# Ledger of designs, part 69: peptides against a protein of PDB entry 5Z08

Target 1, 168 residues: chain A of PDB entry 5Z08
Amino acid sequence: RQKDEWAKKTSSLMKQLDWFIGEHLGAMLAAEELGGPVVGELMEIDPDDLSAGFNAHGKLKKATSQPDLDRRQRRIDDIWGPQDEQGQAHKRKRGADEALAASAEMRDLIEQLMNKLVEAGGDNSATYVEIPRESAAARFLVRSKVAMFHPNDARRLRLVDFGRDLDD
Target 2, 222 residues: chain B of PDB entry 5Z08
Amino acid sequence: GLPRLIDAIEEASKIPAKRRQTPIKPTIEKLTTHLYTHGASPDSLLRLADLLTLRNHLDQASLAAITRNLYPSSTVSDEVVLRFIGALGHGQLKPTLALQALFLRWLVMVYHLLENPGVLGQVYGVLFDLLDTAAIRPQLCHLLALVTRRKHVRPFRIQAILTLSRQTGGDPNLTGLLRVFKNYYPEIIVGDATKGRASAFKHPDPQWRQHLDEIQQRRSEA

## One batch from the design tools (peptide; made by RFdiffusion4, then SolubleMPNN)

Design b1_p12_6_s3 (from b1_p12_6, 6 letters changed)
Fold by OpenDDE base, seed 1:
Structure b1_p12_6_s3 (fold): chain B 168 residues (1-168), chain C 222 residues (1-222), chain A 12 residues (1-12)
Amino acid sequence: as target 1 above (168 residues)
Amino acid sequence: as target 2 above (222 residues)
Amino acid sequence: SEIRRLIEEIMK
């Protein structure tokens, strides 16, 4: 019973995270990778928008696109794109493709980090994921204090062990 | 006059110090005194720029002394500017990084006297690519802060500054330059790694500025 | 912050 409730809760949280990555974070990470603004530690994600993403039955409500984040993303795209109408359409498409790619990269990275943590069985040395590059996704997780680099190897990333920090 | 002093120094610069018949120091002192009192004409500036930027047998102290007294009596030509820009970076034929920092400081201090300030905008990429050189970064960021226009603020350069800022632990000069970029694109979010104090890029030497103004005023009255 | 909270909750 408790394991099933935990599994349901974990599944719900993973869906929320996936939604957040897809709807908000992916575009910002793509912007950072393209040389746009960095995502701050305090993403003013309206908690209401994250909470509104799921109905009481755990079904993803259609993300009400926060007009302001979309406006900011559009504004970034409008500022750095070619000024011609065809260039704007190509830029919007490219921006969408880059956002999807960034979302996929973040999802994959989080999945790898979580899997390594589970597989390590308490061995901290086995919790590191090898990253091919310092991506916007990796940097975001470190800035958010969710992940940390290996002290001697910036190609190795692990989740912060929040279970131990609660006992200190 | 100044041309004769430059002639003597140019000839001496071709000869190693140990092989010179006469010490060059007294001639350098006369030159720097003359520059301090009267400034340098555009023609003299070009000749002095060559002495400062080209490999020769002048000692670093003499080159630094000339640079510190390099007051333009008039405008600064594109050719003079390009001599100093061409002297930047790493290489066997380049001046020392300490001297390059003095050149960048000089360009900052005489920026308002450039015949064509746009010349620095044309070589913006060359300047920007040198930001990783720690020894010249403070003065380079200051110069870039003056030169930067909307056309220079590109995504790849934003990312380059952000990356370098992280690598340097938030160099205040890089943060200052990023703040200049934000004037053109307010949407640039400086992450926590850059919460450091931004440089204000104040004039490097107020006394030098005042003395320059005095030299410039004397010419306008003549 | 929110991602941190979500990840912290998943890890609990």
Scores: peptide ipSAE 0.045, ipTM 0.288, DockQ to the pose 0.269
Fold by OpenDDE base, seed 4:
Structure b1_p12_6_s3 (fold): chain B 168 residues (1-168), chain C 222 residues (1-222), chain A 12 residues (1-12)
Amino acid sequence: as target 1 above (168 residues)
Amino acid sequence: as target 2 above (222 residues)
Amino acid sequence: SEIRRLIEEIMK
């Protein structure tokens, strides 16, 4: 009976988590991956008012940034730049696809993290999931203090064991 | 005048709230109204800094209200700055982290009124070592962004920010501070963790700035 | 965050 109640509660919580990921978090994570605002910091960071790097007109002084930084700035400009009318529909569809992809990545990552925690049987060294990249999903979990990176390997992520930290 | 209001609050601060014969709130309101209207002289700022930073029986709401109305009518002395810096960090005698964040915000907003802006550069290490404290990190990064000079940008601090950025999942305030560092050393490789959006470090309160400017203008006309 | 709350509740 208690196991069944626990299973039902866990299932309900997983459904709530899945809903939250799909309805809210996925889009925000996708925005972060695209160079948008960091999830959970609703600071209206107007990109133009980065005072330390902005000229008197609020433009980032073009440091001779490597071509890859220019691609990201273009992505930021593509995300936040003036919405010309014809590009909006394609941009919305792409944004939706990226939100779905981010949601799927977050779901998969949480599942892997939880599975490793269960499989490790209390061995903290065995709780690490290898992540292919430092995704917005991974960063979000770390910021939320739900996960932590391995001290020596940023490709290894584990859940914070909330149960043990109460006894210390 | 302001000195008499401060005297009354100093005396009240020595007494637990339950043992006060008179409510302190009306006196705090008079103080904050006076500060809003006239600002605080350097001498009054020092006294208020002691009230804000030293352990006393004032409630957090009153301390926050004083801090939010702490308009300098003139300059801010090194001594006042050092009181606020000395109040930062963890400890039983330290103000709450929420109040510390307000102090850091205040220092950002009055930075241009410091008698010696270099004083913050002298305590740069103390400020930098507090970056791991999440509750004050946004305001701390903003202050450090103002204070940072080439002499402060050292390899160990660059690495410390990079490490902390990874540990925090790319805190945009840390990324913002690292961008400030990069202005002095363009060769700084911003790792993958710092590829996120950086904080712009905008003025925390434009209305507060405007009101401060009005108070400062009255001094120039006197 | 809501996700932290949910994960904490799942782990309890």
Scores: peptide ipSAE 0.055, ipTM 0.498, DockQ to the pose 0.360
Fold by OpenDDE base, seed 2:
Structure b1_p12_6_s3 (fold): chain B 168 residues (1-168), chain C 222 residues (1-222), chain A 12 residues (1-12)
Amino acid sequence: as target 1 above (168 residues)
Amino acid sequence: as target 2 above (222 residues)
Amino acid sequence: SEIRRLIEEIMK
């Protein structure tokens, strides 16, 4: 009975997580992969201030039109800028495809992380998932303090054990 | 005057709140009002720095209120700076990390009033070694962005930030600090972990800046 | 984040 209630609760939570990934997070992660805003702790960053950087005296440099920054800003503007009508449909489709891909990647990553945690039976060394790349999904989980990289290997990611880490 | 208010708070700080004959809150409110109106002289600023950084019986809300109203009427001495730097880090005798973040924010906001900005460069290592402390990292990176010079940009520190950036999933404050490092060494490869947004390190409180400027202007006219 | 909350609830 308690196991069944736990299973039902877990299933319900997984459905909520799946919904959140599909409806909200996937698009944001796709935007990050495409060079858009980072998901999570959005510090209000003025792009102009970012481009300017700090001089040797710690003062904001005047935004020099560095052409490479214009390319990144154009990419952000291409993703989020007012798109003219005709380019919008292909970009929307591509954006939707990227959002679906990002959602799938996040779902798969969370599933792997959870499975490893369950399989490890309390051995923290066995809880690591090998990730092929530092994806927006992986970075998001780390920023959210849900996951941690291995101290010496950024290809290994594990869930934060909220049950044990509260006692240490 | 301000010295008498500080005297009263210093005496009260030696006594646990439950054993005080008089509530300290009204005196703290008078102090913060005075600081907001007139600022703190160098001598008063040093005394207040000791109250803020040394272990005493003042409550966290009072300490935070004093810190938020800590407008220098003049310059900030090396001694005052070193009190706040010495209060950073982990330890039972250290202020809370929340209060430490306020101190770092304050140092950022008064950086232009330091008698010797080079003093922060001398303690650069102490500041840098605290970057792993998440609670103070945003303000710490901002301060380091102001303080960093070519002599501080060393290979081991570059690698330390890169490693920490990976471990934090690309903290934008660390990415911002790496951009400052790139001003001195353009060849620094910002790895995949740092592909995220960098912090711009904007002024933490424009209203506080404006009010500080008003206090500083009154001194120049006197 | 909502994800953190959900994961924390799943792990409980």
Scores: peptide ipSAE 0.058, ipTM 0.473, DockQ to the pose 0.351
Fold by OpenDDE base, seed 5:
Structure b1_p12_6_s3 (fold): chain B 168 residues (1-168), chain C 222 residues (1-222), chain A 12 residues (1-12)
Amino acid sequence: as target 1 above (168 residues)
Amino acid sequence: as target 2 above (222 residues)
Amino acid sequence: SEIRRLIEEIMK
């Protein structure tokens, strides 16, 4: 009975988390990856703003073509290319695709972090997930004090154990 | 005049609000109105800096109101700067972190009026060591961005800001400061943490700047 | 804040 209630509660919370990631966080994370505002500083980013481009200062740029070599930056430049009508539709689609990609990355990262915490059985050294890059998702979790990097290895991320840190 | 208003506020600041015979708010309003209209002389700035930075019985709203209207009519002395710098950090005798953020913002906005901008460079270490204090970090990074010279960009500070950037999940203000460091040492590998947004360190209040310029212009015509 | 709350609640 308690396990079933816990399972139902956990499932409900996971659905809420998934909803939050999909409806709100994904677009904001995508904006951050695109050089937009950092999640937590600006509450509302219009998906249309994701299609307009962010300057190096996280402000909406007019489409200036600086070729930065990063694959996401190329996607940004492609998203922020000349505003012809076809370009705007492609930009909106790309903005939506980036939001979906950011949402998926956040979901996957949270899942990995939670799985490692469960698998570790209380060994804090085993709770670290290896991340391929410092993503907006990873940064968000750290800023939110939900996750922390390994002190000596920024490629290793773990959940903050809210239960244990109270008992020690 | 302004000196008499400061005198009245100084005396009131020694007494708890509940024990004051007269409300101080009307005098604060007169002070802020005067400051807005005429600015503060160097001597008045020093006295106001003491009122803002030393522990007294003035309420936080009054202190914030004075700070928001602290327009210099002339230059800002090293002594005034050092009062505000000395008020930074943690301690029971120090102003609240909210007020400290306002002080740092003020220093950014009046940076061009400093008699000796080099004074901030002399206390660079004190400022830099406060970067871990999240409440003041945005304004602190902005001030450091103005103050930083090649002599301040040291390996230990580069490593410290990189570490703090990771720990904060790539705070854009820290990333902005790292970009300033890179201007002096292009070889600084700004790790993946700095691929994020950097603060542009734009002027915090364009209206305040415009009003300051008007006050400063009146002095040049007198 | 919300994500932290949700994660904290999931971990409880």
Scores: peptide ipSAE 0.056, ipTM 0.537, DockQ to the pose 0.305

Design b1_p12_6_s4 (from b1_p12_6, 6 letters changed)
Fold by OpenDDE base, seed 3:
Structure b1_p12_6_s4 (fold): chain B 168 residues (1-168), chain C 222 residues (1-222), chain A 12 residues (1-12)
Amino acid sequence: as target 1 above (168 residues)
Amino acid sequence: as target 2 above (222 residues)
Amino acid sequence: STIRELIEKIME
């Protein structure tokens, strides 16, 4: 009975997580893996990154001087510029594929973490999943206080003991 | 039961307060107590959404009290969501902006219970176009932060947020929403006008959350 | 609760 309730709760949670991961988190995790913003970190907007801003008229000031600004501007132009429909479709597809991959990784990791929690039968030492790499997914779960690394081994990840709420 | 309470309130809502034979406040209190204890079924939610969103003779305090106790006992249907979305903005037939802010807050708090969260994505434009409405902007930004997907992050919307951020002196909620946009497109340059503190979009009411979780848990046991 | 917490933390 408790296992079935847990399985149902887990299934419901997984469906919600699956939705959340697929629709929201996967894209952000993919962005993080690609060197984009870290999910869940208060990214302090570096004020220096602000200097290449839009002028008061909403036109990008061609900041003449700094080459890194030109690269960001090119990226913005690459994102927003009239790229041929095919180029935009390919970028959208690639971004979608990366988001799907990140989503799949997160789903798999959560599933493994939950399975280990169930298998451990209350033994916290047996709840660790070995992760092949510190993925954006793993980092996200840790930052989210959903998971924690083993204190002596960053390749071992476990769910934070939500288990007390399962026995009550 | 809850349906009978709703019936009584629906009938009373058709009549101006001064012309009611009986005070409605005791019935509202019974309703809110029932909602607090048991939550609202999908059918009851729809009826309550109509009471909250359609122009009637209920007082603002009663409408606010119902909204604050609008705990779903189950899921929230697209129809219920759309009633609340349809009630947003300016218009003579629309609820007050204060009540609209409560609706948006409610949608944030029940977002995880939506039968189809994608419904909000379909009306994203409607929500986004209301960002200039200061009275609802905090809750609206929070909801948009939940709803925003890559497909919604468009140049014109980025520019709209940046422009509005400048006009508002860097509203933290707009900065927070722009940060969400930046998660999809890291290349988004947040202009100098957005150097302000971004809203973290924390849960609006942790106690309400806890109580919702208790109500939802009872459903799983039934 | 966990998903909500996840959502809330993603939004921070």
Scores: peptide ipSAE 0.051, ipTM 0.362, DockQ to the pose 0.116; fails the geometry check
Fold by OpenDDE base, seed 4:
Structure b1_p12_6_s4 (fold): chain B 168 residues (1-168), chain C 222 residues (1-222), chain A 12 residues (1-12)
Amino acid sequence: as target 1 above (168 residues)
Amino acid sequence: as target 2 above (222 residues)
Amino acid sequence: STIRELIEKIME
């Protein structure tokens, strides 16, 4: 009985998370990938900061070279600038496609992280997921203190074990 | 007295206007006059909250008139607050969005009289999820600005406001709410979408406030 | 409990 109630509650929460990712978080992650504002601690990322990317610890890298700044600034201006009539439909469609892609990436990443946590049986070394790229999704999870990068490998991400840090 | 006026309106609310034997308008006017003069007790507030939030046969003008004169003579209970919160959102059984905006405005104006201000913090998620509803957004942002605590300022909510701010072309009320969030987390960068004018969330009706204070003072002297 | 806490933190 308690297990069934827990399963129902967990299923309900997963549905809420899925809805949240699809309706809200995906568009925001897409905006971050396109050089828009970053969610959480680094929300004012200058286009320069977005071009520099994040380090293995989720911190902004120092912007090295100027030329890629102009392309990303244009994307920010395209996202936040006044929408003229004819360009609106194509921009909306592209924005929707990017939001869907970001939502799918976030869902997949969370699923992989959760699966590895369950499979590891308490072995923290086995909880790492290999990520193909430092995505907005991965950075978001790190900034939100939900996930951590491996200290020596920025391609490895794990969930933070919330159970231990509250009791210490 | 006020209870008898509420009784008469409750009975009339069960009957369609075309089938009423007597016009309800004179009774509504007596009620609103009484509320303006004396305010509503906690028990009367609960009964009036039910009349305002539950589907009945009262006309929108009467419901709006009652809401505009809904001065508490004492405190506002959690139960009264929850009736108004439960009436928010979309649905055929819900009050009109115009009336919902009046309820939110009322909650803002009586916030300092809540028996437990924490009750609004418990339903914070419900309120926050309604920010996409343009018709109630101004009053909703104002209420959220009062209710928001550090525990409510979460990355997903920050980002939800930023996204909605972009989609709305930088609604000043959303910008105002982001400034409240920034008070708890200064590192929140209110990007170019928020370079616009933020709402200051001033008291929505200074005359209503003054009259409420007069009603509340009479209680402290009794 | 951990998954719930995780979901709550992601949604927080």
Scores: peptide ipSAE 0.077, ipTM 0.281, DockQ to the pose 0.134; fails the geometry check
Fold by OpenDDE base, seed 5:
Parts: C-alpha cells; structure tokens; sequence
Structure b1_p12_6_s4 (fold): chain B 168 residues (1-168), chain C 222 residues (1-222), chain A 12 residues (1-12)
C-alpha cells in the first residue's frame, strides 16, 4: 500500500516535473545553451527581447573607434551573432530542437539520478550517474543544489541526499 | 545641474536614511533623469563611481538605479575603470555582489568608450581571480572575453578555467571564455564537459546601447 | 519525499 501510494505520488510528481521541464525548464535550458541567461540567475532579461527577432539590418554605423575592438566584437558576433535569415530559421528550428533535446536530457538525467538513488539502497558511493557531458541540465541541477558532482570526477553526478527522511 | 545633484547625494550618503531630514529618492530620480537625458561627463563619472563603489549610506536600489543610468557623455577614464575594478570581490567595504555584477555589465557596455582599453588588460589577473565568484561570473566572463589577449592566455589560466568549468558543471560563460582562449591557442582541448554551448557574450542591453549612442552623437554635434 | 523535495527545488 505505501509503495503504491509512493509510486502514485512519484508518478504524479514525475508528471508535474515532466510538465515543468517541457513547458518552462526546457526552453530556459535551451536558452542557456544558446547563450541566453543562466537559469536561476535573476538576469533581468526582459522576456520580450527573446521574442523580438533581432532584425539583421541594424546598421552599426562605423563609429571610427579603434579597429581592434570592432574586430573582436565582430568576431564574437560572427561566432554567436544572428546568422542570416536562413540561419535564424535554422537557429529557431535548432533552438526548438535544442529545447526538446535539453528537455529530454533533463528528463533522462533526473530519471537516471533517481534510479541510481533507489538502486544504491543507502550506499552514497553507488548513487553516482556517469554523465557523458556537463549539460545545461546537469549544471542546472547542481546550481539548484539538487545534484552534486563527485569531488574527484566531474563526470559523476549524484542527487543531494535529502533523504535523511526516507529512514523515517 | 548634474554637479549640484551629485553634491546633494554625496552629502546625503554620509547620513543614515533614518537620520536624513529630507528623502533622497527625489534627488536620485532627478539624477537618473539627468543621466538618462544628458549622460555624465568624465568628472561626474568619477564622482558617481566613488558614490557607487565606496561604502556609504545609500540604499541598494538607488545605487542600482544610478548604475543603470550611468551613460557616459564622453570617454571613460582609467581612474573610473579602476574604481569599479577595485570594488570587485569579497570584503566588508566592497559593494554587494549584485551591484558588482551591474558594474561589470556597465564596463562591458562602455568598453568602446574607454580612454585606454589596455587598463583592463593590466588588471587582467584581478579579474581572472574572481571567476570563482558565481554571482559575477557571467559578466566577468563577458568582460574577460573582450579584454583577453594572447599574453593573458597562460597554461595556468587555461587549467584554472578547465578546473573551474568542471567544478561548476561546465558553466556556459566559462566555456565561452575557453573558446576565446582557443582562438589564440587552437590546441586547447575543450574537454567533452565543455561541449555545451558557450555563452555568446552578446551585448547585455541593446536598448541601453542605442540610448548611449544617441547621447554620444549629441556630443559630436555640440 | 526526496522526489518531492527535488521537484520543489527544481520549481523554485
């Protein structure tokens, strides 16, 4: 009975988490991965600025300032600036695909972390998930103090043991 | 004018809010309105930098409001830059980390107006050593991305960023900075942990930039 | 409880 209630509660919570990941967190993580604001840092980035497609035609009038600064901002802009219209559509599609990918990665990572926690049976050494990369998802969990990296191996991530209360 | 407003705020900054005879908020609003409309001269910038960076009795909201409206009407001197750099990090006399983040953001936005951009290169080590401070890291990485030259890309700094990137779960800002480093040394292996998207270090506030450009243009016509 | 706390922290 308690296991079934726990399973139902867990399922409900997982659905809520899935919803939250899909509706909110995935887009924010994708934005972070796209070079947007880091999730959880109060960067007052007006959400309206995300919807306004930066129109490519902002003629940066050549202010005669020193050529080296313009080259580097240009290089950063060339590396990260809005690519041409086709590149924006590809970036939007890639952004949507990345939001989906980030959502999927977050879901998978949380699932793995929870599974390892359950499987470990209280052995903290067995609770580590090997992560192939430090994803925005992994970082978010660490920033949120939900997960911790292994002190000696940043490829190993575990849930923060909140569960002193599981023994009660 | 702006000097008189600064005088009034300087005097008020010496007195705790509860002991002030007059509310400072109206004077702050006049100051920010003036700054928004006309910008700050180099002399006014220095005085405002002192108000922002030195411990006083001004509230954080007022300090933030001044910082958000700190449009240079001309150039930014080395002295002004060094005031803001000196205000960074942990310490009882230093501004809050939130305000420090605004200072770094401001330095990014006015970088093209620095009288001597090389001044930031001279204090590169000071800036770099603050990368552990999460609250200022995004803006700090952006500033470092602007400042970094080949001479700054040293093996110990590469390793420090790689280590910190691992410890932070591959912070996109650190990855962005590593990418800047890699532009000078292509052989830098940005490990699999850093395969995440790097921060683009886009201009923090396009509207602020546009308004700054308008203020700067009015100077050229006068 | 851990999952709830996890979700609560993620949603914070």
Amino acid sequence: as target 1 above (168 residues)
Amino acid sequence: as target 2 above (222 residues)
Amino acid sequence: STIRELIEKIME
Scores: peptide ipSAE 0.090, ipTM 0.353, DockQ to the pose 0.061
Fold by OpenDDE base, seed 1:
Structure b1_p12_6_s4 (fold): chain B 168 residues (1-168), chain C 222 residues (1-222), chain A 12 residues (1-12)
Amino acid sequence: as target 1 above (168 residues)
Amino acid sequence: as target 2 above (222 residues)
Amino acid sequence: STIRELIEKIME
């Protein structure tokens, strides 16, 4: 019974989180990935504000070319391409697509982090997820004190075990 | 006069120190004394900019001494500015990073004397891309703080500063530059890692400023 | 409890 109530509560919270990611956080993360303002927890980025074109010359120097970074940079370049009138509708659609992609990445990252926490069975060393890149999602979780990087490896991310800090 | 001193130094700069018939130090001292007393005309500034930025046989101490005494008697042309900007970065033909830091400091101190302040805005990208170079970052951030306008505050640059700030452990100069960006976009979250002390970008040398003002006043009276 | 706290912290 208590496990079922916990499962129901967890499911409800996961739905709320999913909503929050989809409605608010995804657009913010997309903006950050696109090199937009790192928007604070309080800023509702209007997807329409994401459509306000960042100019093309934002070549992030190729840090070590993980293919996924290049793909998002292309999406940035596509969003910020020349402002023809037909380009605004395409920009809005692209902004929405980037928000959806960022939402999906955040969901996937949270899922991986939670799964590793469960699988580790209390072994903190086994709770690390290997992240392909320092994403806006990963950075957000670290800034929010929800996750932490491995002290010796910035490619490894884990959830902060809030339960242990209460027992000390 | 100043042109003759520059002529002598230009000729000496072509010759390795070991092959010079006369020591250059006395001529450098005469030049720096003249610059300190009278400043440099636009024509002299251009010639001195070439001596400072182009590879030659002058020693680093002499180049630094000239740079420290490079008081404009009037305005600073776009051409002079572009010589110094072109000398920035890594490369075998580039001046030392220590000398580049002095050039950036000089540009900060003479910014109000530029014939066209917009010239620095045109090369904003070149300056911004050098922020990863630790040796020049303090002066570079200060110059960028003066030059930055809304058109330069782009998402990719915001993210680049934030990323670099994390990588540097919250360099106060980067935090200072990010605050300048925040003036144009208040929505920029300076993450907790950047809650550190931001540089205020104060004038690098108040005494140099005062002496510059004295030189500039003498020209207006002539 | 940890997941709840996590979710609450993400949503803050």
Scores: peptide ipSAE 0.090, ipTM 0.296, DockQ to the pose 0.035

